Peptides against a protein of PDB entry 5TUV. Designs and how they scored, part 210

Target 1, 107 residues: chain A of PDB entry 5TUV
Amino acid sequence: KEVIDRLRYLKAEIEDLELKERELDQQKLWLQQSIKNVMDDSINNRFSYVTHEDICNCFNGDTLLAIQAPSGTQLEVPIPEMGQNGQKKYQINLKSHSGPIHVLLIN
Target 2, 107 residues: chain B of PDB entry 5TUV
Amino acid sequence: AQECQNLEVERQRRLERIKQKQSQLQELILQQIAFKNLVQRNRHAEQQASRPPPPNSVIHLPFIIVNTSKKTVIDCSISNDKFEYLFNFDNTFEIHDDIEVLKRMGM

## One batch from the design tools (peptide; made by RFdiffusion4, then SolubleMPNN)

Design b2_p29_7_s4
Fold by OpenDDE base, seed 3:
Structure b2_p29_7_s4 (fold): chain B 107 residues (1-107), chain C 107 residues (1-107), chain A 29 residues (1-29)
Amino acid sequence: as target 1 above (107 residues)
Amino acid sequence: as target 2 above (107 residues)
Amino acid sequence: DEEKKLAEEEEKKKKEYYEKLQKKVQRIN
């Protein structure tokens, strides 16, 4: 009796949780679209930038490269493997599909 | 009893996923707020200066920041069709996205 | 290994079609 009641309760709760999860998934999709719309707005796009000072204040690194690429650009960072010369390969691969890539050396 | 235990495991799994999705949703909200704050800051700054910043002095979103040692040798190559970019480093590097930069800026 | 050799050959072929972009890196200092 108790086991049967517990099973019924758990099944009902899992069903409710499944509905909640779907709701959250939908909210995420809506928010992602909202963010895209805000970023694509002409006024917002005009002012969607950071300065050299902003970057310098965020990092204490020795050499800073800023790489600006259009949305949808594929970024690949392969796992370092031993090269022919016995050195590990530290590499960044970029594939652009919709526009140019701009590179700036900050420090 | 075994079925009850299986459902309890599933229940817990779903609860954890919901928690994660709630956190991710909150992160997206914060990203949108940060972006709006960035736009507002830049718009106000340009009004005060009565001019836009020089085009080569700013980094437009979306972008990434690569941080490496001053001793690191960086080689950049572009494919013949100019759609692929290859960066080679002789040592390790760190990559940070624009979202992280906005967070560090306190936006 | 043969797989490693093939990967290396593909990398070499890829590099042959690359142009050095060092001069296009803008310094903001």
Scores: peptide ipSAE 0.081, ipTM 0.823, DockQ to the pose 0.035
Fold by OpenDDE base, seed 2:
Structure b2_p29_7_s4 (fold): chain B 107 residues (1-107), chain C 107 residues (1-107), chain A 29 residues (1-29)
Amino acid sequence: as target 1 above (107 residues)
Amino acid sequence: as target 2 above (107 residues)
Amino acid sequence: DEEKKLAEEEEKKKKEYYEKLQKKVQRIN
């Protein structure tokens, strides 16, 4: 009796949650497209940058590499493993498909 | 009884997914706001300076920041097609995306 | 073991495909 009522309640709630999840998915898609449109705007694109000072203010006392690459560039950071020389390998692999990669040394 | 328990587990799973999606949506909203603020700042700054910044003094979005020790040796190699990059470090490093940088900047 | 060796060989071949990029890295002063 009570179990049956609980089952019906849970099923109905799950259905409502499914609708809510789909709503959120649509909102995400809409917002992603909005962001893309804003970033692709010629004026916004012209001013879509940070300065050396901006980066320096965000980080202290270390060597900084700024890597500018087009959207969609593949970034791979393999798990550090022992190399042939017995040293752990710390690597970053980048592959661009749509444009050049620009590397800047900061600090 | 077992079905009731299964549905309760499923309910909880969906609630957690919804919570995660809500958080992700909030992050996207913040990203858009941060970007718009960045553009506004840069437009104002260039108006005051009456000139754009030098090309090598700014980092255009999208970008990533690699942070490592001053003592870390960094080797960079480029492929023949110039679209693939390999970075080798003799020690650990951290990677930060442009979104995080904008957050740290208070945008 | 053989899988690890193959991975290492592929990585070596990949390294040979790369050139040092030191002069292309720009320093922001």
Scores: peptide ipSAE 0.083, ipTM 0.821, DockQ to the pose 0.037
Fold by OpenDDE base, seed 5:
Structure b2_p29_7_s4 (fold): chain B 107 residues (1-107), chain C 107 residues (1-107), chain A 29 residues (1-29)
Amino acid sequence: as target 1 above (107 residues)
Amino acid sequence: as target 2 above (107 residues)
Amino acid sequence: DEEKKLAEEEEKKKKEYYEKLQKKVQRIN
């Protein structure tokens, strides 16, 4: 009897959790669309940038590359494997489908 | 008994997913706020300066930052249309997205 | 082994197609 009651309770709770999860999914989609709309606004787009100073203040004295690429740009970072010369390969591959990529060196 | 255990595992799994989704939603909200704050800051700054910043001094969103040692040798190759980039490093690097940068900026 | 070879071939192909970014990268100090 106790087991049966527990089963009923668990099933009911799982059903409620499913509904909650779907609700959260909907909220996520809505929020993502909202963010997109805000970023696509002409005024906001005009001012959607960071400065050289901003970047320098965020990081230490290492070499910094700033790569500006359109949304949807493909980013690939292969697993470092041994090259032909016995050196590990550290690579970044970028491919844009909607526009050019711009790179800045910050030091 | 076994069925109860299975359902309890499923329940816990769903609870964890919900928790993760809630956290993700919170992050999205923070991203939107950070973006709006960035725009506001830049608008105010340009008003005070009575001019926009030089085009090559700013990084437009979306972007990424690659951080590596000063000793790291970087070899970069680009396609003619600037749609594809290949970066080769002789050592490890770190990648940071624009969201993280905005957080570090205190936006 | 095949995956490694494929990766190497892709890298070689890219090197032949690409031009060096030295002239395209802007330096900010």
Scores: peptide ipSAE 0.085, ipTM 0.826, DockQ to the pose 0.037
Fold by OpenDDE base, seed 4:
Structure b2_p29_7_s4 (fold): chain B 107 residues (1-107), chain C 107 residues (1-107), chain A 29 residues (1-29)
Amino acid sequence: as target 1 above (107 residues)
Amino acid sequence: as target 2 above (107 residues)
Amino acid sequence: DEEKKLAEEEEKKKKEYYEKLQKKVQRIN
Protein backbone atom coordinates (compact mmCIF):
# COMPACT_ATOMS: atom_id res chain seq x y z
CA LYS B 1 0.00 0.00 0.00
CA GLU B 2 1.22 3.46 -0.84
CA VAL B 3 0.35 4.74 2.60
CA ILE B 4 2.33 2.01 4.27
CA ASP B 5 5.29 2.71 2.06
CA ARG B 6 5.07 6.40 2.85
CA LEU B 7 4.97 5.68 6.55
CA ARG B 8 8.05 3.54 6.33
CA TYR B 9 9.85 6.18 4.36
CA LEU B 10 8.96 8.93 6.80
CA LYS B 11 9.98 6.91 9.81
CA ALA B 12 13.30 6.09 8.24
CA GLU B 13 13.92 9.70 7.34
CA ILE B 14 13.04 10.91 10.81
CA GLU B 15 15.50 8.45 12.23
CA ASP B 16 18.19 9.83 9.97
CA LEU B 17 17.29 13.35 11.00
CA GLU B 18 17.59 12.39 14.64
CA LEU B 19 21.11 11.21 14.01
CA LYS B 20 21.93 14.41 12.20
CA GLU B 21 20.55 16.51 15.02
CA ARG B 22 22.60 14.66 17.59
CA GLU B 23 25.67 15.17 15.47
CA LEU B 24 25.02 18.89 15.34
CA ASP B 25 24.49 19.00 19.08
CA GLN B 26 27.85 17.37 19.63
CA GLN B 27 29.51 19.73 17.22
CA LYS B 28 28.02 22.70 19.02
CA LEU B 29 29.25 21.45 22.34
CA TRP B 30 32.70 20.86 20.95
CA LEU B 31 32.84 24.25 19.32
CA GLN B 32 31.65 26.03 22.43
CA GLN B 33 34.34 24.37 24.46
CA SER B 34 36.88 25.19 21.79
CA ILE B 35 35.92 28.85 21.86
CA LYS B 36 36.20 28.91 25.61
CA ASN B 37 39.62 27.34 25.50
CA VAL B 38 40.81 29.77 22.88
CA MET B 39 39.58 32.78 24.78
CA ASP B 40 41.00 31.55 28.07
CA ASP B 41 44.41 30.94 26.60
CA SER B 42 46.95 33.23 28.20
CA ILE B 43 48.35 34.51 24.95
CA ASN B 44 44.99 35.08 23.38
CA ASN B 45 43.68 36.73 26.51
CA ARG B 46 46.59 39.14 26.45
CA PHE B 47 45.62 40.32 22.99
CA SER B 48 41.85 40.11 23.30
CA TYR B 49 41.05 43.79 23.10
CA VAL B 50 39.78 46.49 20.80
CA THR B 51 40.97 50.06 20.59
CA HIS B 52 39.06 53.27 20.93
CA GLU B 53 39.64 53.79 17.25
CA ASP B 54 38.04 50.45 16.51
CA ILE B 55 34.92 51.48 18.38
CA CYS B 56 34.80 54.90 16.81
CA ASN B 57 35.05 53.34 13.39
CA CYS B 58 32.12 51.08 14.15
CA PHE B 59 29.92 53.85 15.47
CA ASN B 60 29.77 57.49 14.51
CA GLY B 61 27.83 60.49 15.64
CA ASP B 62 26.82 59.11 19.00
CA THR B 63 28.05 59.06 22.54
CA LEU B 64 29.49 55.68 23.31
CA LEU B 65 29.96 53.89 26.58
CA ALA B 66 32.35 51.01 26.59
CA ILE B 67 31.63 48.71 29.48
CA GLN B 68 34.10 45.96 30.16
CA ALA B 69 32.98 43.49 32.77
CA PRO B 70 33.90 39.95 33.71
CA SER B 71 32.16 37.12 31.98
CA GLY B 72 28.98 36.25 33.77
CA THR B 73 28.19 39.79 34.81
CA GLN B 74 24.47 40.25 35.07
CA LEU B 75 22.99 42.76 32.67
CA GLU B 76 19.49 44.06 33.14
CA VAL B 77 17.61 46.53 31.01
CA PRO B 78 14.25 47.29 32.54
CA ILE B 79 11.24 48.06 30.43
CA PRO B 80 11.17 51.82 29.97
CA GLU B 81 8.26 52.58 32.23
CA MET B 82 7.30 55.97 33.50
CA GLY B 83 9.26 57.12 36.49
CA GLN B 84 8.13 59.20 39.42
CA ASN B 85 8.87 62.37 37.55
CA GLY B 86 6.87 61.24 34.57
CA GLN B 87 9.93 60.41 32.55
CA LYS B 88 10.46 57.02 31.03
CA LYS B 89 13.18 55.05 32.72
CA TYR B 90 15.96 54.25 30.36
CA GLN B 91 18.25 52.26 32.56
CA ILE B 92 20.99 49.67 32.55
CA ASN B 93 21.80 47.65 35.63
CA LEU B 94 25.01 45.71 35.95
CA LYS B 95 25.94 43.28 38.66
CA SER B 96 29.39 41.80 38.72
CA HIS B 97 30.32 38.87 40.89
CA SER B 98 33.83 38.04 39.84
CA GLY B 99 35.67 41.25 39.20
CA PRO B 100 35.65 44.94 38.51
CA ILE B 101 33.71 46.69 35.82
CA HIS B 102 35.53 49.22 33.71
CA VAL B 103 33.62 52.00 32.00
CA LEU B 104 34.95 54.28 29.31
CA LEU B 105 33.18 57.18 27.70
CA ILE B 106 33.88 57.64 24.02
CA ASN B 107 33.11 60.80 21.98
CA ALA C 1 -3.43 9.05 6.31
CA GLN C 2 -3.53 10.85 9.63
CA GLU C 3 -0.41 9.08 10.79
CA CYS C 4 1.34 10.13 7.63
CA GLN C 5 0.35 13.71 8.22
CA ASN C 6 1.62 13.61 11.77
CA LEU C 7 4.94 12.23 10.65
CA GLU C 8 5.18 14.83 7.93
CA VAL C 9 4.75 17.55 10.52
CA GLU C 10 7.37 15.98 12.72
CA ARG C 11 9.74 15.60 9.81
CA GLN C 12 9.34 19.23 8.88
CA ARG C 13 9.83 20.32 12.46
CA ARG C 14 13.05 18.39 12.69
CA LEU C 15 14.28 19.75 9.40
CA GLU C 16 13.73 23.30 10.57
CA ARG C 17 15.42 22.63 13.86
CA ILE C 18 18.40 21.15 12.08
CA LYS C 19 18.57 24.18 9.85
CA GLN C 20 18.57 26.45 12.86
CA LYS C 21 21.30 24.47 14.53
CA GLN C 22 23.40 24.59 11.41
CA SER C 23 23.03 28.34 11.32
CA GLN C 24 24.00 28.64 14.96
CA LEU C 25 27.07 26.55 14.39
CA GLN C 26 28.07 28.74 11.51
CA GLU C 27 27.78 31.81 13.70
CA LEU C 28 29.94 30.25 16.36
CA ILE C 29 32.57 29.41 13.79
CA LEU C 30 32.56 32.98 12.57
CA GLN C 31 32.87 34.25 16.12
CA GLN C 32 35.89 32.10 16.73
CA ILE C 33 37.49 33.22 13.51
CA ALA C 34 36.82 36.85 14.34
CA PHE C 35 38.40 36.46 17.74
CA LYS C 36 41.46 34.77 16.35
CA ASN C 37 41.82 37.48 13.76
CA LEU C 38 41.57 40.12 16.46
CA VAL C 39 44.29 38.47 18.48
CA GLN C 40 46.50 38.17 15.44
CA ARG C 41 45.99 41.81 14.56
CA ASN C 42 46.82 43.04 18.01
CA ARG C 43 49.81 40.78 18.33
CA HIS C 44 51.20 42.08 15.09
CA ALA C 45 50.48 45.67 16.03
CA GLU C 46 52.29 45.37 19.32
CA GLN C 47 55.24 43.76 17.61
CA GLN C 48 55.45 46.69 15.25
CA ALA C 49 55.16 49.20 18.06
CA SER C 50 57.51 47.20 20.26
CA ARG C 51 55.24 47.91 23.20
CA PRO C 52 51.77 47.16 24.43
CA PRO C 53 49.12 49.81 24.13
CA PRO C 54 48.43 52.05 27.10
CA PRO C 55 46.06 50.36 29.53
CA ASN C 56 43.33 52.95 29.17
CA SER C 57 43.50 53.02 25.40
CA VAL C 58 42.01 49.59 24.86
CA ILE C 59 38.88 47.72 25.83
CA HIS C 60 39.39 44.15 26.85
CA LEU C 61 36.87 41.46 26.03
CA PRO C 62 34.22 40.78 27.10
CA PHE C 63 32.56 44.14 26.76
CA ILE C 64 29.46 45.87 25.57
CA ILE C 65 28.99 49.14 23.78
CA VAL C 66 26.14 51.44 24.64
CA ASN C 67 25.45 54.13 22.11
CA THR C 68 23.05 57.01 22.45
CA SER C 69 22.53 60.50 21.13
CA LYS C 70 25.08 63.08 22.11
CA LYS C 71 22.21 64.99 23.61
CA THR C 72 21.38 62.15 25.95
CA VAL C 73 22.27 62.78 29.55
CA ILE C 74 23.95 59.82 31.13
CA ASP C 75 24.06 59.33 34.86
CA CYS C 76 26.34 56.63 36.18
CA SER C 77 26.14 55.32 39.69
CA ILE C 78 28.07 52.68 41.55
CA SER C 79 27.30 50.73 44.68
CA ASN C 80 29.49 50.91 47.73
CA ASP C 81 30.93 47.50 47.03
CA LYS C 82 31.54 48.50 43.42
CA PHE C 83 29.88 45.36 42.16
CA GLU C 84 26.68 46.99 41.04
CA TYR C 85 26.44 49.71 38.44
CA LEU C 86 23.45 51.78 37.47
CA PHE C 87 23.25 53.78 34.28
CA ASN C 88 20.42 56.20 33.78
CA PHE C 89 19.62 57.76 30.45
CA ASP C 90 17.12 60.46 29.73
CA ASN C 91 16.56 58.99 26.29
CA THR C 92 16.79 55.75 24.36
CA PHE C 93 20.00 53.84 23.85
CA GLU C 94 21.31 50.85 21.97
CA ILE C 95 23.44 48.02 23.26
CA HIS C 96 25.93 46.14 21.14
CA ASP C 97 27.93 43.16 22.26
CA ASP C 98 31.56 42.53 21.48
CA ILE C 99 30.66 39.96 18.85
CA GLU C 100 28.77 42.52 16.85
CA VAL C 101 31.61 44.97 17.22
CA LEU C 102 34.09 42.45 15.89
CA LYS C 103 31.83 41.87 12.92
CA ARG C 104 31.62 45.57 12.23
CA MET C 105 35.38 45.74 12.45
CA GLY C 106 35.61 43.18 9.72
CA MET C 107 37.36 40.62 11.83
CA ASP A 1 0.56 46.80 44.09
CA GLU A 2 2.78 44.88 46.40
CA GLU A 3 5.16 44.12 43.59
CA LYS A 4 5.21 47.76 42.62
CA LYS A 5 5.94 48.76 46.17
CA LEU A 6 8.79 46.33 46.38
CA ALA A 7 10.22 47.60 43.14
CA GLU A 8 10.02 51.17 44.32
CA GLU A 9 11.66 50.28 47.58
CA GLU A 10 14.45 48.52 45.77
CA GLU A 11 14.95 51.52 43.55
CA LYS A 12 15.06 53.78 46.56
CA LYS A 13 17.62 51.58 48.21
CA LYS A 14 19.73 51.64 45.10
CA LYS A 15 19.63 55.41 45.00
CA GLU A 16 20.72 55.54 48.59
CA TYR A 17 23.68 53.28 48.08
CA TYR A 18 24.79 54.60 44.74
CA GLU A 19 27.16 57.42 44.03
CA LYS A 20 27.66 59.12 40.75
CA LEU A 21 30.47 57.83 38.61
CA GLN A 22 30.76 60.82 36.33
CA LYS A 23 34.16 61.74 37.69
CA LYS A 24 35.28 58.14 37.65
CA VAL A 25 34.31 57.41 34.09
CA GLN A 26 37.21 58.02 31.79
CA ARG A 27 36.38 60.20 28.85
CA ILE A 28 38.27 59.20 25.75
CA ASN A 29 36.92 61.59 23.15
Scores: peptide ipSAE 0.085, ipTM 0.825, DockQ to the pose 0.033

Design b2_p29_8_s2
Fold by OpenDDE base, seed 1:
Structure b2_p29_8_s2 (fold): chain B 107 residues (1-107), chain C 107 residues (1-107), chain A 29 residues (1-29)
Amino acid sequence: as target 1 above (107 residues)
Amino acid sequence: as target 2 above (107 residues)
Amino acid sequence: MTLTESAKKAMEAYKKALEEEKKKEEELE
């Protein structure tokens, strides 16, 4: 009897958690759409940038590359593996489908 | 007994997923706020300067920042249409997205 | 705001791989 009651309770709780999870999924979807709408606004898009100074203030002492690419650009960062010369390969692959990629050297 | 234990494990798994989703939702909210603050800052700055910044002095969203040592050698291969980029590094690098940059900027 | 969600995952995977390699090197020393 006790085990049966516990099973019933757990099943009911899991059902409530499933509803909560779906609610959060919907909220995420709505918020993502909201962000997209804000970013796609013509005025916001015009002012959606950072300066070289902004980047320099965030990082110090290293070489900085800024890579601007359209939304939806594919980014691949292979796990470092030993190359033919016995050196680990460190690579970034970018492929855009909607526009050109721009690269700026900051430091 | 075993069924009860299985449901308890499932319950705990769902609770953890919900917690993660709640955290992700909060991050999205902060991203939207940061973006709005960025736009407001830039709009005000351009109004004060009475001109837009030079095109090569700013980085438009979306972007990523690649950070590597000053000693790192970087090789870049670019397609003719600038839609595909391959970066090769002789040492490790760090990648930071625009969201992280905005956070570091205090937006 | 990111390029893609896949990009974020790629960055995280790379970072984890570097951390694991660093740990292995430290363990071998």
Scores: peptide ipSAE 0.325, ipTM 0.864, DockQ to the pose 0.488
Fold by OpenDDE base, seed 3:
Structure b2_p29_8_s2 (fold): chain B 107 residues (1-107), chain C 107 residues (1-107), chain A 29 residues (1-29)
Amino acid sequence: as target 1 above (107 residues)
Amino acid sequence: as target 2 above (107 residues)
Amino acid sequence: MTLTESAKKAMEAYKKALEEEKKKEEELE
């Protein structure tokens, strides 16, 4: 019956998709490790920076804060809610576990 | 019939996940390329200048950029060890990661 | 390269919340 044939086909296709998904997961892990290795290289690490000019060229006229923090730093941006004073709270919370956070005012 | 429908839903779900994973892999590849280009640029620039840039003139990766109006009041609370930061804004802001910045730079 | 993937999600959620807020304000006018 057509239904039975369709079921067999779908099951086989799902199995193939599972294999493909696992392959992609492995590729992701490999690439992530590769990126980490490249960034952790002593020479690359020394040159892994942008300038104030670079940032200014990317953004216009507003106040720009550059926040440098170690990889793995937790960033929380709460949904704006009304505060006790009737003002909406716009907040950024940062928590580092591996090193200090540095903040620079660009403009 | 119902089993066939369930498998078709599952198939579609897996296909969507695979598509998302493929996109994520592409982004990681682009990140790696952008990083390598950044390093090469900076290395060449320092060779021409015969000196590294001043420490406070550059932003080391990883970083984020916070963009807000010049009229926005920003309050910052910092832990003693500089591992925890709380930023309070009286108005809205935008956050951009280092990856986006590198893209805007054309890396 | 980014701080964390969770950070990206937080940024997206914030942006979405701002857009929804803006939409509500426009509906009240």
Scores: peptide ipSAE 0.335, ipTM 0.866, DockQ to the pose 0.503; fails the geometry check
Fold by OpenDDE base, seed 5:
Structure b2_p29_8_s2 (fold): chain B 107 residues (1-107), chain C 107 residues (1-107), chain A 29 residues (1-29)
Amino acid sequence: as target 1 above (107 residues)
Amino acid sequence: as target 2 above (107 residues)
Amino acid sequence: MTLTESAKKAMEAYKKALEEEKKKEEELE
C-alpha cells in the first residue's frame, strides 16, 4: 500500500517536472531570440564593441589575441598531443561560414 | 521497491536539469543587460568625443580572447578567403568569450 | 552573443584536459 502510493506520487511529480522543463525550454528560446533581435538592431550593432583598454584592464601582462568572427563560427580546440618533434601541440581551429575572421594582437 | 528507486533517481536527474536550465536563463538575462550597458556606454563616449573610435582600436562582438604567456610563440595560418584560421602555440593558452569579458568589465 | 555554443563546450573541454595534464605532472613529481 505504501509503496503503491509512493509510486503514484513520484509519477505525478515527474509529470509536473516535465511540464516545468518544457516551460524553461520555451523561455530560453524566447530570450535567445530577444537577445538576437537586440544585437541585430542597427543602432545597437554600431555600438557593440569593446576597446583595447577594456581588454587590457581585464587581463594582466600576457599576450592577448582578440578574434572577431561571425556568429556560428566553428571553434575546435584539439586535446594537446605529442608532435613529431616531441613537443605538445596546442592548436585552435576556426572555420567561419558567413564572413571573414579578424584577429587583433592586444599586447 | 526497485521501481520506486528508479523513479527517485529519474526525479533527481530532472530536478538537476531544471536547476541547470534556470541558471542558464539567469546568465542569458545578465548577457542582455551587459550588452545594453555596453551599447549605452559606447554611445555616450562617442557623443562626448564627437567622433567614433578608430576602426582598429575596437573589437566588435562576437569575439573571443586568447590569453597566453609573453614567451609563447604563435603561428597563424589563414585561408585565402579569411574564413579558416589555424593557430599553433608552443605552450598552453586560455580562451575567454565575449560574455566573460563583459562581466570582467563590470557591464 | 558567443561565436557558438559548441565553442563554449570546446573551451571547457580544453580547460579540463589541461587541468588533468597538470594534475598528472604533479603526481609524477
Scores: peptide ipSAE 0.318, ipTM 0.863, DockQ to the pose 0.504
Fold by OpenDDE base, seed 2:
Structure b2_p29_8_s2 (fold): chain B 107 residues (1-107), chain C 107 residues (1-107), chain A 29 residues (1-29)
Amino acid sequence: as target 1 above (107 residues)
Amino acid sequence: as target 2 above (107 residues)
Amino acid sequence: MTLTESAKKAMEAYKKALEEEKKKEEELE
C-alpha cells in the first residue's frame, strides 16, 4: 500500500513538473521575442554598441579582437589538435549568411 | 521498489531542468535590462557630445571578443564568398560574448 | 543578443576543452 501510494504521488508530481517546464519554455520564447523586438527597433539599433574603452575596461593586458557579425552567424571553434607541423591548431571559423563580418583590433 | 526509484530519479532530473530554465530566464531578463541601459547610456553620451562616435571607435552588437596573449600571432583569412572567416592562432585564446561584456561593464 | 545558440555552445565546448587541457598539463607538471 505504501509503495503504491508513493508511486501515485510521484506520478502526479512529475505531471505537475511537466506543466511547469512547459510554462517556462513559453516564457523563454516570449522573452526572446521581446529582446529581439527591442534590438530590432531602429532607435535602439542605432545605439546598440560598446566603445573601445568599454572593452579595455573589461579586459586588460592582452590582445583583444572584436568580431561583429550578424545574428545567425555560425561560430565553430574546433578542439585544438596537432597540426602537420606538430603545432596545435587554435582556430575560429565564422560563417555569416546575412551580412558582413567586421573585425576590430582593440589593443 | 525499482519503479519508485526510477520515478524519483526522473523527478529529480526534471527539478534540475526546471531550475536551469529558471536561471536562464533570469539571465534573459538581465540581458534585456543591460541592453536597455546600454542604449540609454549611449544616447545620453551622444546628446552631450552633440555628435555620434566615429564608426571605427565602436563595436555594434552582436559581437564577440577574442582575448589572447600579446605574443600570440593571429592570422585571418577570408573565403571567396567573403562570408567565411578563418582565424588562426599560434596559442590559446578566450572568447567572450557581448552579454558577458555587458555584465562586466555593469550594465 | 548572441550570434547564435550554436555559437554559444561552440564557445562553451572550446572553453571546456581548454580547461581539460590545462588540467592535464598541471597533472603532468
Scores: peptide ipSAE 0.337, ipTM 0.862, DockQ to the pose 0.467

Design b2_p29_8_s3
Fold by OpenDDE base, seed 2:
Structure b2_p29_8_s3 (fold): chain B 107 residues (1-107), chain C 107 residues (1-107), chain A 29 residues (1-29)
Amino acid sequence: as target 1 above (107 residues)
Amino acid sequence: as target 2 above (107 residues)
Amino acid sequence: MSLTESAKEASKRYKEALKELEELEKLLE
C-alpha cells in the first residue's frame, strides 16, 4: 500500500536525520573547543580586547557600561517584576568564581 | 493515516532543528574568525604605536555591554565576598554580549 | 556556560519579558 511505503520512507529518513543531527552536535563541540583553545592561547589572550572607540562606534547616545568578567561568570537578568516600592526591578546579577569583575563607564 | 502524519510532523521538527544547528555552526565559525581578526588588528595597532594601550582604555574578553538611557540611574553594589555584583537600574536596559559587539565592529 | 552564552540567553529572555510586559500594559490602558 502507498501508506505503508510512505511510512517506511519516513522512518528511514528520520533515522538519517538523527545521524545528521548527531554529526552536527559533534561538530559544534569541536568548534567550541577550537575557539576555546584559540582564546586561551597566551598571545591571543593578550590581544583579546576592544577599545572604547570600538564600543562607541557600535553604540551611541546612551550610557554604556562595559563589564568584563572571567569566563564562567554567572549572569542573571531577572524578569522585571514589581519591587517593594511598587517599582519594577531592573537588575543585573553577576557572580564570578575565578577572578575580579571590572566595570568601565564608556560614556 | 494518523501514524504517517505523526511521522511527517516529527520529520519536519527534526529538519528545523538541523537547520538551526547548521546556522549555529556557521555563527561559531564566524566568531572564531572575528576573534582572530580582532587579535590581528590589535597586534598590528600596538606594533605601530610601539606601546600597549592603557589598561583602562580597553575591555578584555569576555565582556558584556549594558546600554541604557543617559537618564537612567545606575546603582552598583558588591557582595561581601566581592565576587557578586548587583546592578540596579531605575529603567530598562539592553545587554549585548562580546560576540555581538565584534559583529557590529565588522570583525 | 560561558559569559557570552549566558549574556545572549539572558538578553533574549529579558527582551521577551519586556515585550510581554509592554503588551500587558497596553491592555490595561
Scores: peptide ipSAE 0.486, ipTM 0.887, DockQ to the pose 0.894
Fold by OpenDDE base, seed 4:
Structure b2_p29_8_s3 (fold): chain B 107 residues (1-107), chain C 107 residues (1-107), chain A 29 residues (1-29)
Amino acid sequence: as target 1 above (107 residues)
Amino acid sequence: as target 2 above (107 residues)
Amino acid sequence: MSLTESAKEASKRYKEALKELEELEKLLE
């Protein structure tokens, strides 16, 4: 029957799509590892920086804080809530496990 | 048949996931390219200057950029070991990751 | 998660939260 043929076709296609999806997942993992390897390279690490000028060119007119922290540093930005004084709480929490955090005021 | 319709919905869902994963993979490729370009730029710049930049003139990866109004009051609490930072703002802010900055830089 | 990933996610959540709060405030006025 036409319906049976359609079912078979759809099932086969879904199976092919599943294989493609898994292939993409593997490629993602490979690329992520590649990026990590490139960034962890001693020479690349030495030159993995931006300048104040770079940041200023990307942003204008505001106060800019550059926060450098070790990989794996925990970043928490709570949802703004009313504080005790009736003020909204705008907060950033950082917790490093591997080293100190460094903060630069850009402008 | 209802089964055909269900499989068609599943097929479409998988196609959308694949499309999303392809897009994500492309973004990772761009990230790697941007990083390599950054490193190359900095190596060339230091070669021309025959010296590294001053330590406080650059921001090493990984970093984040916090953007807020010049009128915003920022309070910062730091642990003794500088492993924990608490930033309090009296107004809204924007937070940007290092990859976003590299994109804005045109890397 | 990496700092980069955390920042990206935090930024998204924060922006969404701000929008929701603004909408709620307008409804309460």
Scores: peptide ipSAE 0.493, ipTM 0.891, DockQ to the pose 0.901
Fold by OpenDDE base, seed 5:
Structure b2_p29_8_s3 (fold): chain B 107 residues (1-107), chain C 107 residues (1-107), chain A 29 residues (1-29)
Amino acid sequence: as target 1 above (107 residues)
Amino acid sequence: as target 2 above (107 residues)
Amino acid sequence: MSLTESAKEASKRYKEALKELEELEKLLE
């Protein structure tokens, strides 16, 4: 009796959770589209930048590379492995499909 | 009893996914706010200066920041069309997305 | 995925990989 009642309760709750999860998925899609629309606006796009000073204030003392790439650019960061010379390989691969990539050295 | 336990595990899994999705939604909201604040700041700054910043003094979104030691040797291979970049480092590095940078800026 | 999302994920995976490597190196010492 108690087990059967618990099973019914759990099944009903899981169904409610499924509905909630779908609602959140829809909200995410809506918000992502909203952000895209705001960023793609011509006026907003014109002013969507940070300065060298902004970057320098966020980081201290190290070498900083700023890499600007078109939306949708593929980024690959392989897991470090031993190279032929016995040195670990630290790599970043970028592949753009819609435009050139720009690199700035900040420090 | 076993079925009840299985459903309880599933319930907990769904609750955790929902919690994660709620957190992701909050991050997207903050992202949108940060972007709007960035645009407003830049518009105001350019109005006061009565000129846009020099082209090479700013970094347009989307971008990434790579942070590494000053002692790190960086080699870069670029395709002819500048659509593909390969970076090689002789030591570890850190990658930061543009949203993280905006957060550090207090946007 | 967007560049932002891919960078975030790549950073996470990379950091985790580095931690694992450091742990392995510590065990070999």
Scores: peptide ipSAE 0.494, ipTM 0.891, DockQ to the pose 0.865
Fold by OpenDDE base, seed 1:
Structure b2_p29_8_s3 (fold): chain B 107 residues (1-107), chain C 107 residues (1-107), chain A 29 residues (1-29)
Amino acid sequence: as target 1 above (107 residues)
Amino acid sequence: as target 2 above (107 residues)
Amino acid sequence: MSLTESAKEASKRYKEALKELEELEKLLE
């Protein structure tokens, strides 16, 4: 039957797509590890920074906070909800486990 | 017939996931390139200046940028060890990761 | 999860939440 042939074709195609998806997952993993290795290199780490000018050129007219934190720092940004006083709360929570957090006011 | 339709839906779902993963992989490649370009720029700049930049004039990766109105009131609570930060804003803000900043810089 | 990844995700969620809130506020007016 035509339906049987179509089913066979679809199953074969899905199998090929599964293989392709796994390949992409592996490539992502390898690339992520590569990026980590490059960033963790002592020379690269020494020069892995941006300047105040760099930040100012990317943004205009607003208050800018630069928050530097160690890799693995936990960042929580709660969904704005009505607070106790009937005001929406806008918050950022940061928790580091490996070092201090540094905050700079850019503008 | 119903089984055929179910497999066609699954096929389409997998195709979309693959497309998304391909896009994400491309972004990772661009991130690595941007980082390498940043390191190269900074290394060259320090060589020309014959000195590193002042510690408080640069922002080391990883970092985040918080952008908010000049009228926004910001309250910051800090732990004694500076490992935990709580920011409270009286209005909306924007969060930008370091990779986005590098993109805006043209790295 | 890295700080970069968490920030990206947080930004996305936050922006979406703001849009939803704005839409709800408009409906209540």
Scores: peptide ipSAE 0.492, ipTM 0.890, DockQ to the pose 0.871

